# Peptides against a protein of PDB entry 3C2G: the designs that were tried, part 41

Target 1, 209 residues: chain A of PDB entry 3C2G
Amino acid sequence: IRTFDLLGLLLHDSDAIDGFVRSDGVGAITTVVQYPNNDLIRAGCKLLLQVSDAKALAKTPLENILPFLLRLIEIHPDDEVIYSGTGFLSNVVAHKQHVKDIAIRSNAIFLLHTIISKYPRLDELTDAPKRNRVCEIICNCLRTLNNFLMMWIPTPNGETKTAGPNEKQQVCKFIEIDILKKLMSCLSCEGMDTPGLLELRSTILRSFI

## One batch from the design tools (peptide; aimed at target 1 Y83 N91 N140 N147)

Design b2_p23_1_s4 (made by RFdiffusion4, then SolubleMPNN; from b2_p23_1, 11 letters changed)
Fold by OpenDDE base, seed 3:
Structure b2_p23_1_s4 (fold): chain B 209 residues (1-209), chain A 23 residues (1-23)
Amino acid sequence: as target 1 above (209 residues)
Amino acid sequence: SERLKKARKEIDESIDKFLEEAE
């Protein structure tokens, strides 16, 4: 734990972060968070989030890392872990088709739905910090979903990847009324990712004729 | 699907409403 804290303090600029990532720092973190220690898991996931936007991640094999992280998020009932993990996911899939494919194959779409589904409506959360954290988690999920949907939008050259039937079915679950209500409730939260929601709207419009 | 069209409309309206209120 102390090591992760110290490391987090040292990774204060983009060059240091990239250096850490190039040295398989992400793999090292994922190895450490396999230990059944909640504090360690929290610290590790937080550190993952901190390095999740590193340019060096584009060259990092994530075939073993992403499935593990997704499983960790799935089984760990900790908002901080889920926040960090979904934040990591949303960042690493951005502009990276290969990473998106790994995530989707690892049932990420379904997981995102599960995460959103397990949380109560935001209006039922009276504790502002808790409500805000849940809102952030949902926004991370939406941003990730948006990144997935963008793969299936036709490009100007006419090239498009088609969503598989299972993927399409999983995406369709997000338009269930209960899910939509939760998503819309985020609009009333402070610190919401309004640009992300607008982007999602645009992506939905383009993805589904 | 009709369901998707409805959902899209609802999302769109909600976002627009939020933006109007935030101005």
Scores: peptide ipSAE 0.027, ipTM 0.475, DockQ to the pose 0.034
OpenDDE base, seeds 1, 2, 4, 5: peptide ipSAE 0.023, 0.011, 0.026, 0.018; ipTM 0.484, 0.380, 0.502, 0.452; seed 4 fails the geometry check

Design b2_p23_2_s1 (made by RFdiffusion4, then SolubleMPNN; its pose is not in this set)
Fold by OpenDDE base, seed 2:
Structure b2_p23_2_s1 (fold): chain B 209 residues (1-209), chain A 23 residues (1-23)
Amino acid sequence: as target 1 above (209 residues)
Amino acid sequence: MKVLEEPGLDEKLKEILEELKKK
């Protein structure tokens, strides 16, 4: 725990973050969070989120890390873990096709749907901190979904990857009215990535037209 | 009693920490 706090203090610039990642910091964290200690899991996932935009992650093998993280956020009921984990996922898959593929093979699409589905509507949450955290989680999930969907949108060059039948079926769940309402509810939250959510909305519409 | 940290588990993180301090 203390080491994670100290690491968080040192990871104040991009070079330090990249240095940590190059030193297999992500692998180290994922090893630590395998222990049944909620505080360690929280701290580790938070640190993962902090380094999730590191350029060095493009060179980091994530084949063992992502499945583990996905499982962790699947089984762990802690909003802070889910927030950090979904945040990490959304960032790490961005602009990295191979990472998207790993996540998808690891049932990420279904998991994202499950996460969004388990939370109440934001308008039903009276506690502002809780509402904000739930909103952030939903946004992380939706941003991750957007990153996946973008793979299957035809480019001007006519090249498009085709989603498999299972992926298509899983994606179709996100056009459920409840999911769409939650997406729209996130747009009303202050401090959210509204442009990103609007992009997702556009991507969803394009994926089903 | 939740084992907070196994001996050696934090060693790799400490090593990384020390590397970061040197930069």
Scores: peptide ipSAE 0.023, ipTM 0.598, DockQ to the pose 0.013
OpenDDE base, seeds 1, 3, 4, 5: peptide ipSAE 0.022, 0.018, 0.022, 0.023; ipTM 0.598, 0.476, 0.583, 0.575

Design b2_p23_2_s2 (made by RFdiffusion4, then SolubleMPNN; its pose is not in this set)
Fold by OpenDDE base, seed 4:
Structure b2_p23_2_s2 (fold): chain B 209 residues (1-209), chain A 23 residues (1-23)
Amino acid sequence: as target 1 above (209 residues)
Amino acid sequence: MKVLEEPGLDEMLQRILQLEQLR
């Protein structure tokens, strides 16, 4: 725990973060969070989120890391772990086709749907810190979904990856009325990444309408 | 110059509900 907090303080700039990632820092964190200690898992996932935008991640083999993290998020009930893990996923898949492919093969689409479905409507959450954290989790999931949907939108050059039949079925769950209502509730939250949610709205429209 | 008002969310929801009814 304290070691991850200290590491997080040392990882204060992009060069330090990239240096840590190049030194297999992500693999080291994922090894440590295999211990059944909730505080350690929380601290490790928080540190993963902090390094999740590192340029060095484009060269990091994520084939073992992503499936493990997805499983950790699936089984762990802690909102802080889910927040950090979904935030890591959202950032790590951004602009990285090979990472998107690993995440999709690792059932990420279904997991993201399950996470969004697990939480009540934001209007049912009376505790403002809890409501904000749930909104952030949903936004991380939806931003990750946007990154996946963008793979299947025809480029102006006519090159399109076709989603497989399973991926199509999984993605169709994100246009369910309950998911859309949650997207909307998030768009109505103050201080949220409204541009990213509006981009997802546009992506959904282009993909399904 | 008709500003294509981005389909209001209600219009998007209605359109999605129509697509769900067609499946």
Scores: peptide ipSAE 0.027, ipTM 0.460, DockQ to the pose 0.044
OpenDDE base, seeds 1, 2, 3, 5: peptide ipSAE 0.018, 0.017, 0.021, 0.018; ipTM 0.464, 0.466, 0.469, 0.464

Design b2_p23_2_s3 (made by RFdiffusion4, then SolubleMPNN; its pose is not in this set)
Fold by OpenDDE base, seed 1:
Structure b2_p23_2_s3 (fold): chain B 209 residues (1-209), chain A 23 residues (1-23)
Amino acid sequence: as target 1 above (209 residues)
Amino acid sequence: MKVLEEPGLDELLERILEEELKK
C-alpha cells in the first residue's frame, strides 16, 4: 500500500509515467491487486488511474490487463475501485481502436450498463461526497460508451465501422429511460465533465436517430 | 445547478427513446 502511494508521488511527469508503463508497471500493478486485500486493490487501481493517460499505453499490450481489470470492477462493490477502474478504462480506450476492441470483446459495454444500473439516482443520494463519487463513476462509464459509439458513426471521411448485432444489443441498453435519467442527473452535478456528457448526447443522437 | 440548454437534454433523450420504441 505504501509503495503504491510512494509511486503515485513519484509519477508526476509524463516521462516518469511513460517510463513506468514501458517497464510493465501496469502489469505489475495488476499482479499485485490479485491479492485479496481491499486497501491494496484500492491503492493499485488508483495508481492505474494515475497512469491511464500515458502515451506509452498505446504501445502496451492490454489483452491480458483489460479483461482482468474489468473482472475486478465487476466483482468489487467498492466505489473507489469502480471509480479508478472505470476512469482507467475511459482513458485507455480513448483514441485507441485496438483497445476499444479488446474492451468490447471483454464485455465492457454490458459491464458499464450494469454499473450505472446498480447505482441509485443521484437525487436520492443525500451525502455529497458519495453523490459526487457516484456521479464521477457514471460519467466515466458514459464517457467510455461515447468512445465506443464514435466508432460506428460515419465520419466525413467515409470511414466507419459497423457494430455487430451483439454490440448493437448491448448499446441499446443505454437508451433505457433509467440510464438516460442518470445521464441527465450527472449533467446537473457540479464539477463534472459537462462537455463530455454533451458530446455523448450528440453521439447518441447520431447513433440512434 | 447547471441550466440545461433548451431544448432540454431530457426532452431530447425522451424523443430518442420514443423513436427507438417505434422500431
Scores: peptide ipSAE 0.025, ipTM 0.553, DockQ to the pose 0.055
OpenDDE base, seeds 2, 3, 4, 5: peptide ipSAE 0.023, 0.024, 0.025, 0.024; ipTM 0.538, 0.522, 0.510, 0.524; seeds 3, 4 fail the geometry check

Design b2_p23_2_s4 (made by RFdiffusion4, then SolubleMPNN; its pose is not in this set)
Fold by OpenDDE base, seed 2:
Structure b2_p23_2_s4 (fold): chain B 209 residues (1-209), chain A 23 residues (1-23)
Amino acid sequence: as target 1 above (209 residues)
Amino acid sequence: MKVLEEPGLDELLEKIKKELEEK
């Protein structure tokens, strides 16, 4: 939709983005993308991704937004929606414990596993644009997972949140051989956040030790 | 140069709704 494209162009600096977020722009987008229009959903999710690093998001209630977005990603087979949505998720949970908790309560860990499981191995994708997009999606999922796992890693100060039994069980699915192979395939992809994947690997290893 | 006042979020939402209705 042209209006979302125009809005995206207006959000060209951090102040504009923060202003949009402070004006409940994220809530507005999530309201609009409830319409059964794929182009609208794509454009809205893309805009969410664009504002996902906004400082103002720390003050934005996400209790209604995150469950909706997670459901949208779950039901929408569109790679662009999944890319944007997982990108938003990965950014919004970063350094925000309360947002991580909302996402986890909303079955985000299971969803991330489902997304990664859905896509073929990157080496099986011959189309470079598709391969790159799938790679980005998997990376977004892994970065999000890393952000979750970091909550349960013992800090030097001895304060560790304990993962619940359900969360532990869901995390254990990521050590499945097929998932690990997909993760490894991402390391060979050009333009990947290789450091992020290596960090995740380290975090996973620490979480199971 | 008319500084096009950045349309408020509400105006943008209404434009989006209108674009949806025209389709």
Scores: peptide ipSAE 0.088, ipTM 0.640, DockQ to the pose 0.012
OpenDDE base, seeds 1, 3, 4, 5: peptide ipSAE 0.082, 0.074, 0.060, 0.081; ipTM 0.641, 0.632, 0.614, 0.637

Design b2_p23_3 (made by RFdiffusion4)
Pose (drawn by RFdiffusion4):
Structure b2_p23_3 (pose): chain A 208 residues (1-190, 192-209), chain P 23 residues (1-23)
Amino acid sequence: IRTFDLLGLLLHDSDAIDGFVRSDGVGAITTVVQYPNNDLIRAGCKLLLQVSDAKALAKTPLENILPFLLRLIEIHPDDEVIYSGTGFLSNVVAHKQHVKDIAIRSNAIFLLHTIISKYPRLDELTDAPKRNRVCEIICNCLRTLNNFLMMWIPTPNGETKTAGPNEKQQVCKFIEIDILKKLMSCLSCEMDTPGLLELRSTILRSFI
Amino acid sequence: EEEEENAERMEKIRKEHAEELLS
């Protein structure tokens, strides 16, 4: 845990996190967090979140790491883990088609739907720290969804990709009534929460 | 613009986590 904390302090900028990724740091973190201990898992995921915007992640073999992390997000009961994992997911798929492909094959879009749906409306959360966390989590999920949807929107540049039935059923779940009600309620609930502005801006983008 | 905003957000997260560790 202290090693994770120390690496978190050392990796202050882009060159450092890229150096860590080229040294197989992401694979090392994911291997270690297989140990069933929540403090250790929380610490490893915090560091993964911190290095998630690394451009070197375009070169790292993610065929095994990514499905493992999606499974962890799916079953781990604590919000800090979910926050870190979905934050990592949103950055790791950004600008990387082959990584989006891995995520789709592992049902990443279906998982975003499940993560958003499990939480009550933001007005039903009393403690401010927790409400802000659920808000950042939903925001991470929708950012990830938006990084996917770019593939299938007709671009005059000429890269009109066709969605397979697998991608179609996952994306179409986001027009089911339950999630639309929840998403529209985040847009209008009446809530002193620092993450609310970014969340509402991201929701509008998802609908667009 | 979105990519810059996301980089800035990650830099802020790293800074806040470093402050928590040093406290």

Design b2_p23_3_s1 (made by RFdiffusion4, then SolubleMPNN; from b2_p23_3, 15 letters changed)
Fold by OpenDDE base, seed 4:
Structure b2_p23_3_s1 (fold): chain B 209 residues (1-209), chain A 23 residues (1-23)
Amino acid sequence: as target 1 above (209 residues)
Amino acid sequence: SEDERRREEQQRYIEEYREELLE
């Protein structure tokens, strides 16, 4: 735990982060967080989040890492783990088709829906720190979804990838009224990625209309 | 029915978003 904390303190420089990632740091973290220690898992996932935007991740195989993380998020009720994990996911899938494919194959779409669905409406949360954290989690999920949906939006030349029937069905769940309301709630939260959420809204429209 | 109501609400939201994009 302390080791991860120390690493987190040291990894403030992009080059250092890249160095860590190139040294299979992500793999090392994922190995460590397999131990059933909640504090360790929290620390490890936080560290993953901290390195999730590293340039070196583009060269890092995620075929084994990503499914593991998704499973971890699925089974762990800890908001901090969910926050870190969804944050990691949202960052690593960004602009990386291969990673998106891995995530989708690993049932990420359904998982994201599940995560969003399990949290209460933000207006029902009176504790500000809790509400903010939940909002961040939902935002992470929605940002990830946006990245997925973008794959299936027609390009100017008319070319588009087609979602499989299962993926399409899973995506359709995100236009449920409950999800849409939560999206809108996130737009009202301070400090949220409002532009990103608006982009998602646009993406949803282009995907379903 | 409740399901119909939910579908209508969903459609309303979609239309609202569509309108915003057209503005």
Scores: peptide ipSAE 0.025, ipTM 0.504, DockQ to the pose 0.017
OpenDDE base, seeds 1, 2, 3, 5: peptide ipSAE 0.022, 0.022, 0.008, 0.010; ipTM 0.487, 0.528, 0.371, 0.381; seed 2 fails the geometry check

Design b2_p23_3_s2 (made by RFdiffusion4, then SolubleMPNN; from b2_p23_3, 14 letters changed)
Fold by OpenDDE base, seed 2:
Structure b2_p23_3_s2 (fold): chain B 209 residues (1-209), chain A 23 residues (1-23)
Amino acid sequence: as target 1 above (209 residues)
Amino acid sequence: SEEEERRRAAQKRIEEERQRLLS
């Protein structure tokens, strides 16, 4: 735990972060967080989040790391782990087709559905810190989902990918009416990434209509 | 399957956490 905190302090600039990533720092963290210690898992996932936008990640194999992280956030009810994990996921899939493919094959779309389903409506949370954390988690999920769905809509140049049957099934699970209602309820909440939610809505419509 | 059982257990924990957040 202390080690991760110290590492976080050392990773104060982009060069240090890239150096850490190039040295398989992400793999090292994921190895450590396999131990059944909640505090360690929290600290490790937070550190993952801190390095999740590193340029060096584009060259880092994530075939083993990402499925592990997805499983971790699937089985852990801890909001801090979920926050860090979904934040990591949202950053690493951004503009990286290969990483998106790994995540999708690892049931990421359904996982995002599960995570959003877990939390109550934001207006039902009276504690501001908790509400803010939940809001951030949902935003991470929405950003990630949007990045997935955008693969299957035509680009300005007419290029598009086709979702496989498994992906379609996962997406269909996500667009359940209760989930959509929950997402729409977030639009009125202060601090919510309203533009991001509207973008997702647009992407959904373009994907299915 | 064992995987389904793990998922069910996870869902239970998630629901418990949801209830905690509502309390």
Scores: peptide ipSAE 0.021, ipTM 0.546, DockQ to the pose 0.024
OpenDDE base, seeds 1, 3, 4, 5: peptide ipSAE 0.015, 0.018, 0.014, 0.018; ipTM 0.489, 0.479, 0.360, 0.501

Design b2_p23_3_s3 (made by RFdiffusion4, then SolubleMPNN; from b2_p23_3, 14 letters changed)
Fold by OpenDDE base, seed 5:
Structure b2_p23_3_s3 (fold): chain B 209 residues (1-209), chain A 23 residues (1-23)
Amino acid sequence: as target 1 above (209 residues)
Amino acid sequence: SEEEQRRQEQEELIERYREELLS
């Protein structure tokens, strides 16, 4: 825990972050968070989030890291872990087809649905810090999902992958009545990425409806 | 039935989304 805190204090610029990543810093973190200590897991995931947009990550194999992180998010009910983990996921899948594929194969779409379904409507949360954290988590999930779906929408350039039947089924869960009501309730919430949510709606319609 | 009502609500929401996209 102290080590992660110290590292977080030292990583103030992109070069330092890249250096950490190139030195297998992400692997080191994932090794440490395997221990069943909630504080350690929180600190490790937070550090992962801090380095999640590093340029060096584009050259880092994530085949073992992403499935582990996704499983950690799945089994750990901690909002801070989920926040950091979904933030990490959102950043690492951005503009990286290979990473998207790893995440999708690791059941990321279903996990995102599970996470969104787990939390109550934002308008039902009266505690501002809790509401804000949940809002951030949902935004991370929506951005990640949109990044996945963008692979399957027709582009003018003709480069379109087709979603498999399993992926289509998983995406269809996001247009179920209960989830739609929840997503609609987010539009009125302060701090919500409304443009991102609208973009996701558009992407879902273009892809599957 | 409750299930039919839920399906109708879903269809209405989807249609609303479509309309918003086309506007």
Scores: peptide ipSAE 0.055, ipTM 0.688, DockQ to the pose 0.016
OpenDDE base, seeds 1, 2, 3, 4: peptide ipSAE 0.056, 0.043, 0.045, 0.050; ipTM 0.688, 0.666, 0.675, 0.682; seeds 1, 3 fail the geometry check

Design b2_p23_3_s4 (made by RFdiffusion4, then SolubleMPNN; from b2_p23_3, 14 letters changed)
Fold by OpenDDE base, seed 2:
Structure b2_p23_3_s4 (fold): chain B 209 residues (1-209), chain A 23 residues (1-23)
Amino acid sequence: as target 1 above (209 residues)
Amino acid sequence: SEDEERRKKQEELIKKYREELLK
């Protein structure tokens, strides 16, 4: 725990973070969080989040790391782990087609739905810190989903991939009324990426047309 | 008690995590 905290303090600039990632730092963290210790898992996932936007991640073999993380957040009910994990996911899939593919093959879309379904509407949460954390988690999920869906939207000058039937079915779950209500409740949350949510809405609509 | 409930939840989490590591 302290080791991760100290390491986080040392990773205060982009070059240091990138160097850490190039040295298989993500793999090292993943190895450590394989121990079933909640505090260690929290610290490790938080550190993952801190390095999740590193450029060097594009060259990191995430085939063994990402499925593990996805499974971890699937089975771990801890909001802090879920926050860090979904934050990591949202950042690593951004602009990286191969990472998106790994995530999707690992049932990431379904997992995102599961996570959102787990939490109540934000207006039902009276504890402000809890509400804010849940809002952030949902935002991470939505950003990730948007990044996935954008792959399948035709652009005038670009080639687009076609979503498989399984992926389409998983995406369809996000248009369920209860999910939509939860998503709409996020718009009232301070700090919510409203433009991002609106973008996702647009992306979803385009995906089903 | 709230503390007991938190402990039980943690124990369940650890159990699930261990089960997944064995897969």
Scores: peptide ipSAE 0.020, ipTM 0.449, DockQ to the pose 0.021
OpenDDE base, seeds 1, 3, 4, 5: peptide ipSAE 0.015, 0.025, 0.023, 0.022; ipTM 0.424, 0.476, 0.497, 0.521; seeds 3, 4, 5 fail the geometry check

Design b2_p23_4 (made by RFdiffusion4)
Pose (drawn by RFdiffusion4):
Structure b2_p23_4 (pose): chain A 208 residues (1-190, 192-209), chain P 23 residues (1-23)
Amino acid sequence: IRTFDLLGLLLHDSDAIDGFVRSDGVGAITTVVQYPNNDLIRAGCKLLLQVSDAKALAKTPLENILPFLLRLIEIHPDDEVIYSGTGFLSNVVAHKQHVKDIAIRSNAIFLLHTIISKYPRLDELTDAPKRNRVCEIICNCLRTLNNFLMMWIPTPNGETKTAGPNEKQQVCKFIEIDILKKLMSCLSCEMDTPGLLELRSTILRSFI
Amino acid sequence: AKEEAEERAEARRKALHEETEAE
């Protein structure tokens, strides 16, 4: 845990996190967080979140790491892990088609739907720290969804990709009535929460 | 030190997110 904390302090900028990724740091973190201990898991995921915007992640073999992290997000009961994992997912799929492909084959879009749907409306959360966390989680999920939807919107540049039935059923779950009600309620609930502005801006983008 | 490290990581993530919106 202290090693994770120390690496977190050392990796202050883009060159450092890219150096860590080229040294197989992401694979090392994911291997270590297989140990069933929550403090260790929380610490490893915090560091993964920190290095998630690395451009070198375009070169790292993610065929095994990514499905493992999606499974972890799916079953781990704590919000800090969910926050870190979905934050990492939103950055790691960004600008990387083959990584989006891995995520789709592992049902990443279906998982975003499940993560958003499990939380009550933001007005039903009393403690401010927790409400801000759920707000940032939902936000991370929708930012991940937006990074996927770009593939299938007609671009005059000429890269009109066709969605397979697998991608179609996952994306179409986001027009089911339950999640639309929840998403529209985040847009209008009445809530002193620092992450609310960014969440509402991201929701509008998801509908667009 | 830990707060500064978090803020730097969050700034990077924000800059990456603004690039995705620009598309």

Design b2_p23_4_s1 (made by RFdiffusion4, then SolubleMPNN; from b2_p23_4, 11 letters changed)
Fold by OpenDDE base, seed 1:
Structure b2_p23_4_s1 (fold): chain B 209 residues (1-209), chain A 23 residues (1-23)
Amino acid sequence: as target 1 above (209 residues)
Amino acid sequence: SMAEAEERARERRRELAEEVDAL
């Protein structure tokens, strides 16, 4: 715990973050969060989020790290772990096709649906801190999904990857009425990335139409 | 007040929830 807090205090600049990532810092964190200590897991996942936009991650093999993190998010009911983990996921898949492919093979689409499904509608949450955290989690999930769907949208240049049948089936779960109602409830939350939700809506429509 | 602003925000969320439930 204190070590991760201290590391978080040292990782203020992009060069220090990149140095940590180049030194297999992500692998070190993932090793430490294997211990059954919730506070350690929270601190480790928060540190992962802090380094999740590092340029050095583009050169870091994530084949062993990403499946582990996805499993950690799946088994932990902790909002702080889920927040940090989905934040990490959404950042590491951005602009990185190979990382998107690893995440998808690791059932990330289904996991994102599972996360959203487990949370109540945001309008049902009376506690503002809890509502805001759940809102951020859902945003991270949606941003990640958008990044996946964008791979399968026809570009003007005619090169499109086609989603496999399993991926299509997993994506179709996001158009279930109960999921759509939860997503719409996010638009009413203060601090929501409304542009990001509208972009996702456009991306979903383009993917099913 | 901050409390009145939060209450107005709750009411707007409720109204939107009712609209979403009507779809």
Scores: peptide ipSAE 0.020, ipTM 0.518, DockQ to the pose 0.029
OpenDDE base, seeds 2, 3, 4, 5: peptide ipSAE 0.013, 0.012, 0.009, 0.019; ipTM 0.371, 0.429, 0.362, 0.482

Design b2_p23_4_s2 (made by RFdiffusion4, then SolubleMPNN; from b2_p23_4, 13 letters changed)
Fold by OpenDDE base, seed 5:
Structure b2_p23_4_s2 (fold): chain B 209 residues (1-209), chain A 23 residues (1-23)
Amino acid sequence: as target 1 above (209 residues)
Amino acid sequence: SRAEADARARARRAAAAEEVDSL
């Protein structure tokens, strides 16, 4: 616990973050969070989020790390773990096509839908800190989905991957009225990435067209 | 935290850069 907090306090610059990632720091964190300690898991996932934008991740094998993290998010009810883990996921899938493919094969699209479905509507949350955290989680899920959908949008160069039938079916669940209402509620939340949510809305509409 | 805000800002730039490189 304190070690991860101390490491997070040393990782202030991009070079230190890249140095940590090049030294298999992500693998080290994922090894430590295999212990069934909630505070350790929370601290480790927070540290993963802090390094999740490192350029060195593009050269890091994520084939074992990413499925493990997805399973961790699936089984933990802790909002801080879910926040940090979905934040990490959203960042790492933005860097490389092969990372998107690992996440999709690891059932990430369905997991993102499950996470959004689990949370109440933001209008039902009276506690502002809880409401903001739930909104951030939903935004992380939706940003991750956008990064997947963008892979299947036709580019002028004609090199577009086609979504498989299973992926299309899983994406279709995000047009459910409950999910759309939660998306719209996030657009009304102060301090949220409104541009990114509007981009996702446009990407979803284009994917069904 | 500031680091989480910075990480979110960099992830948006990475996604936008991949879109530009595909174009």
Scores: peptide ipSAE 0.031, ipTM 0.607, DockQ to the pose 0.210
OpenDDE base, seeds 1, 2, 3, 4: peptide ipSAE 0.030, 0.026, 0.031, 0.032; ipTM 0.601, 0.588, 0.587, 0.615; seeds 1, 4 fail the geometry check

Design b2_p23_4_s4 (made by RFdiffusion4, then SolubleMPNN; from b2_p23_4, 13 letters changed)
Fold by OpenDDE base, seed 4:
Structure b2_p23_4_s4 (fold): chain B 209 residues (1-209), chain A 23 residues (1-23)
Amino acid sequence: as target 1 above (209 residues)
Amino acid sequence: ERAEAEQRARERRRKLQEEVDSL
């Protein structure tokens, strides 16, 4: 725990972060978070989030790391773990087709739906810190989904990957009325990346329309 | 509720550790 906090304090510089990632720091964190200690898992996932935008991740093999993290998020009913993990996921899949493919093969779309489905509506949350954290989690999930959906949007150049039938079915779950209500609740949340959520909404609509 | 959630979390972690230890 304290080591991860100290390490997180040292990883404020982008070069330090890239150095850590190049030294298999992500693999090291994922090894440590395998221990059934909540505080370690929280600290490790938080550190993963801190390094999740590192350029060096494009060269890091994520075939073992990403499925593990997805499983960790699936089984941990901890908002801090889910926040950090979904944040990591959203960042790591960004602009990385290979990583998107790993995540999708690892049932990430369904997991994202499951995460969103498990949380109450934001309007039912009276505790502002909890509400904000849940909103951030949902936004991380939705941003990740957007990154996936963008693969299947026709580019002007006519090269479109087609979503498989399973992926289409999983994506169709996000147009369920409950999910849409949660999305709308996030759009109304103060301090959120409203432009990003609006982009996602547009992407979702374009995917179904 | 919090204690039950923490207990469920502990049980899930135990199962994960068993899965990891089996790999």
Scores: peptide ipSAE 0.015, ipTM 0.421, DockQ to the pose 0.022
OpenDDE base, seeds 1, 2, 3, 5: peptide ipSAE 0.013, 0.011, 0.014, 0.013; ipTM 0.437, 0.402, 0.492, 0.395

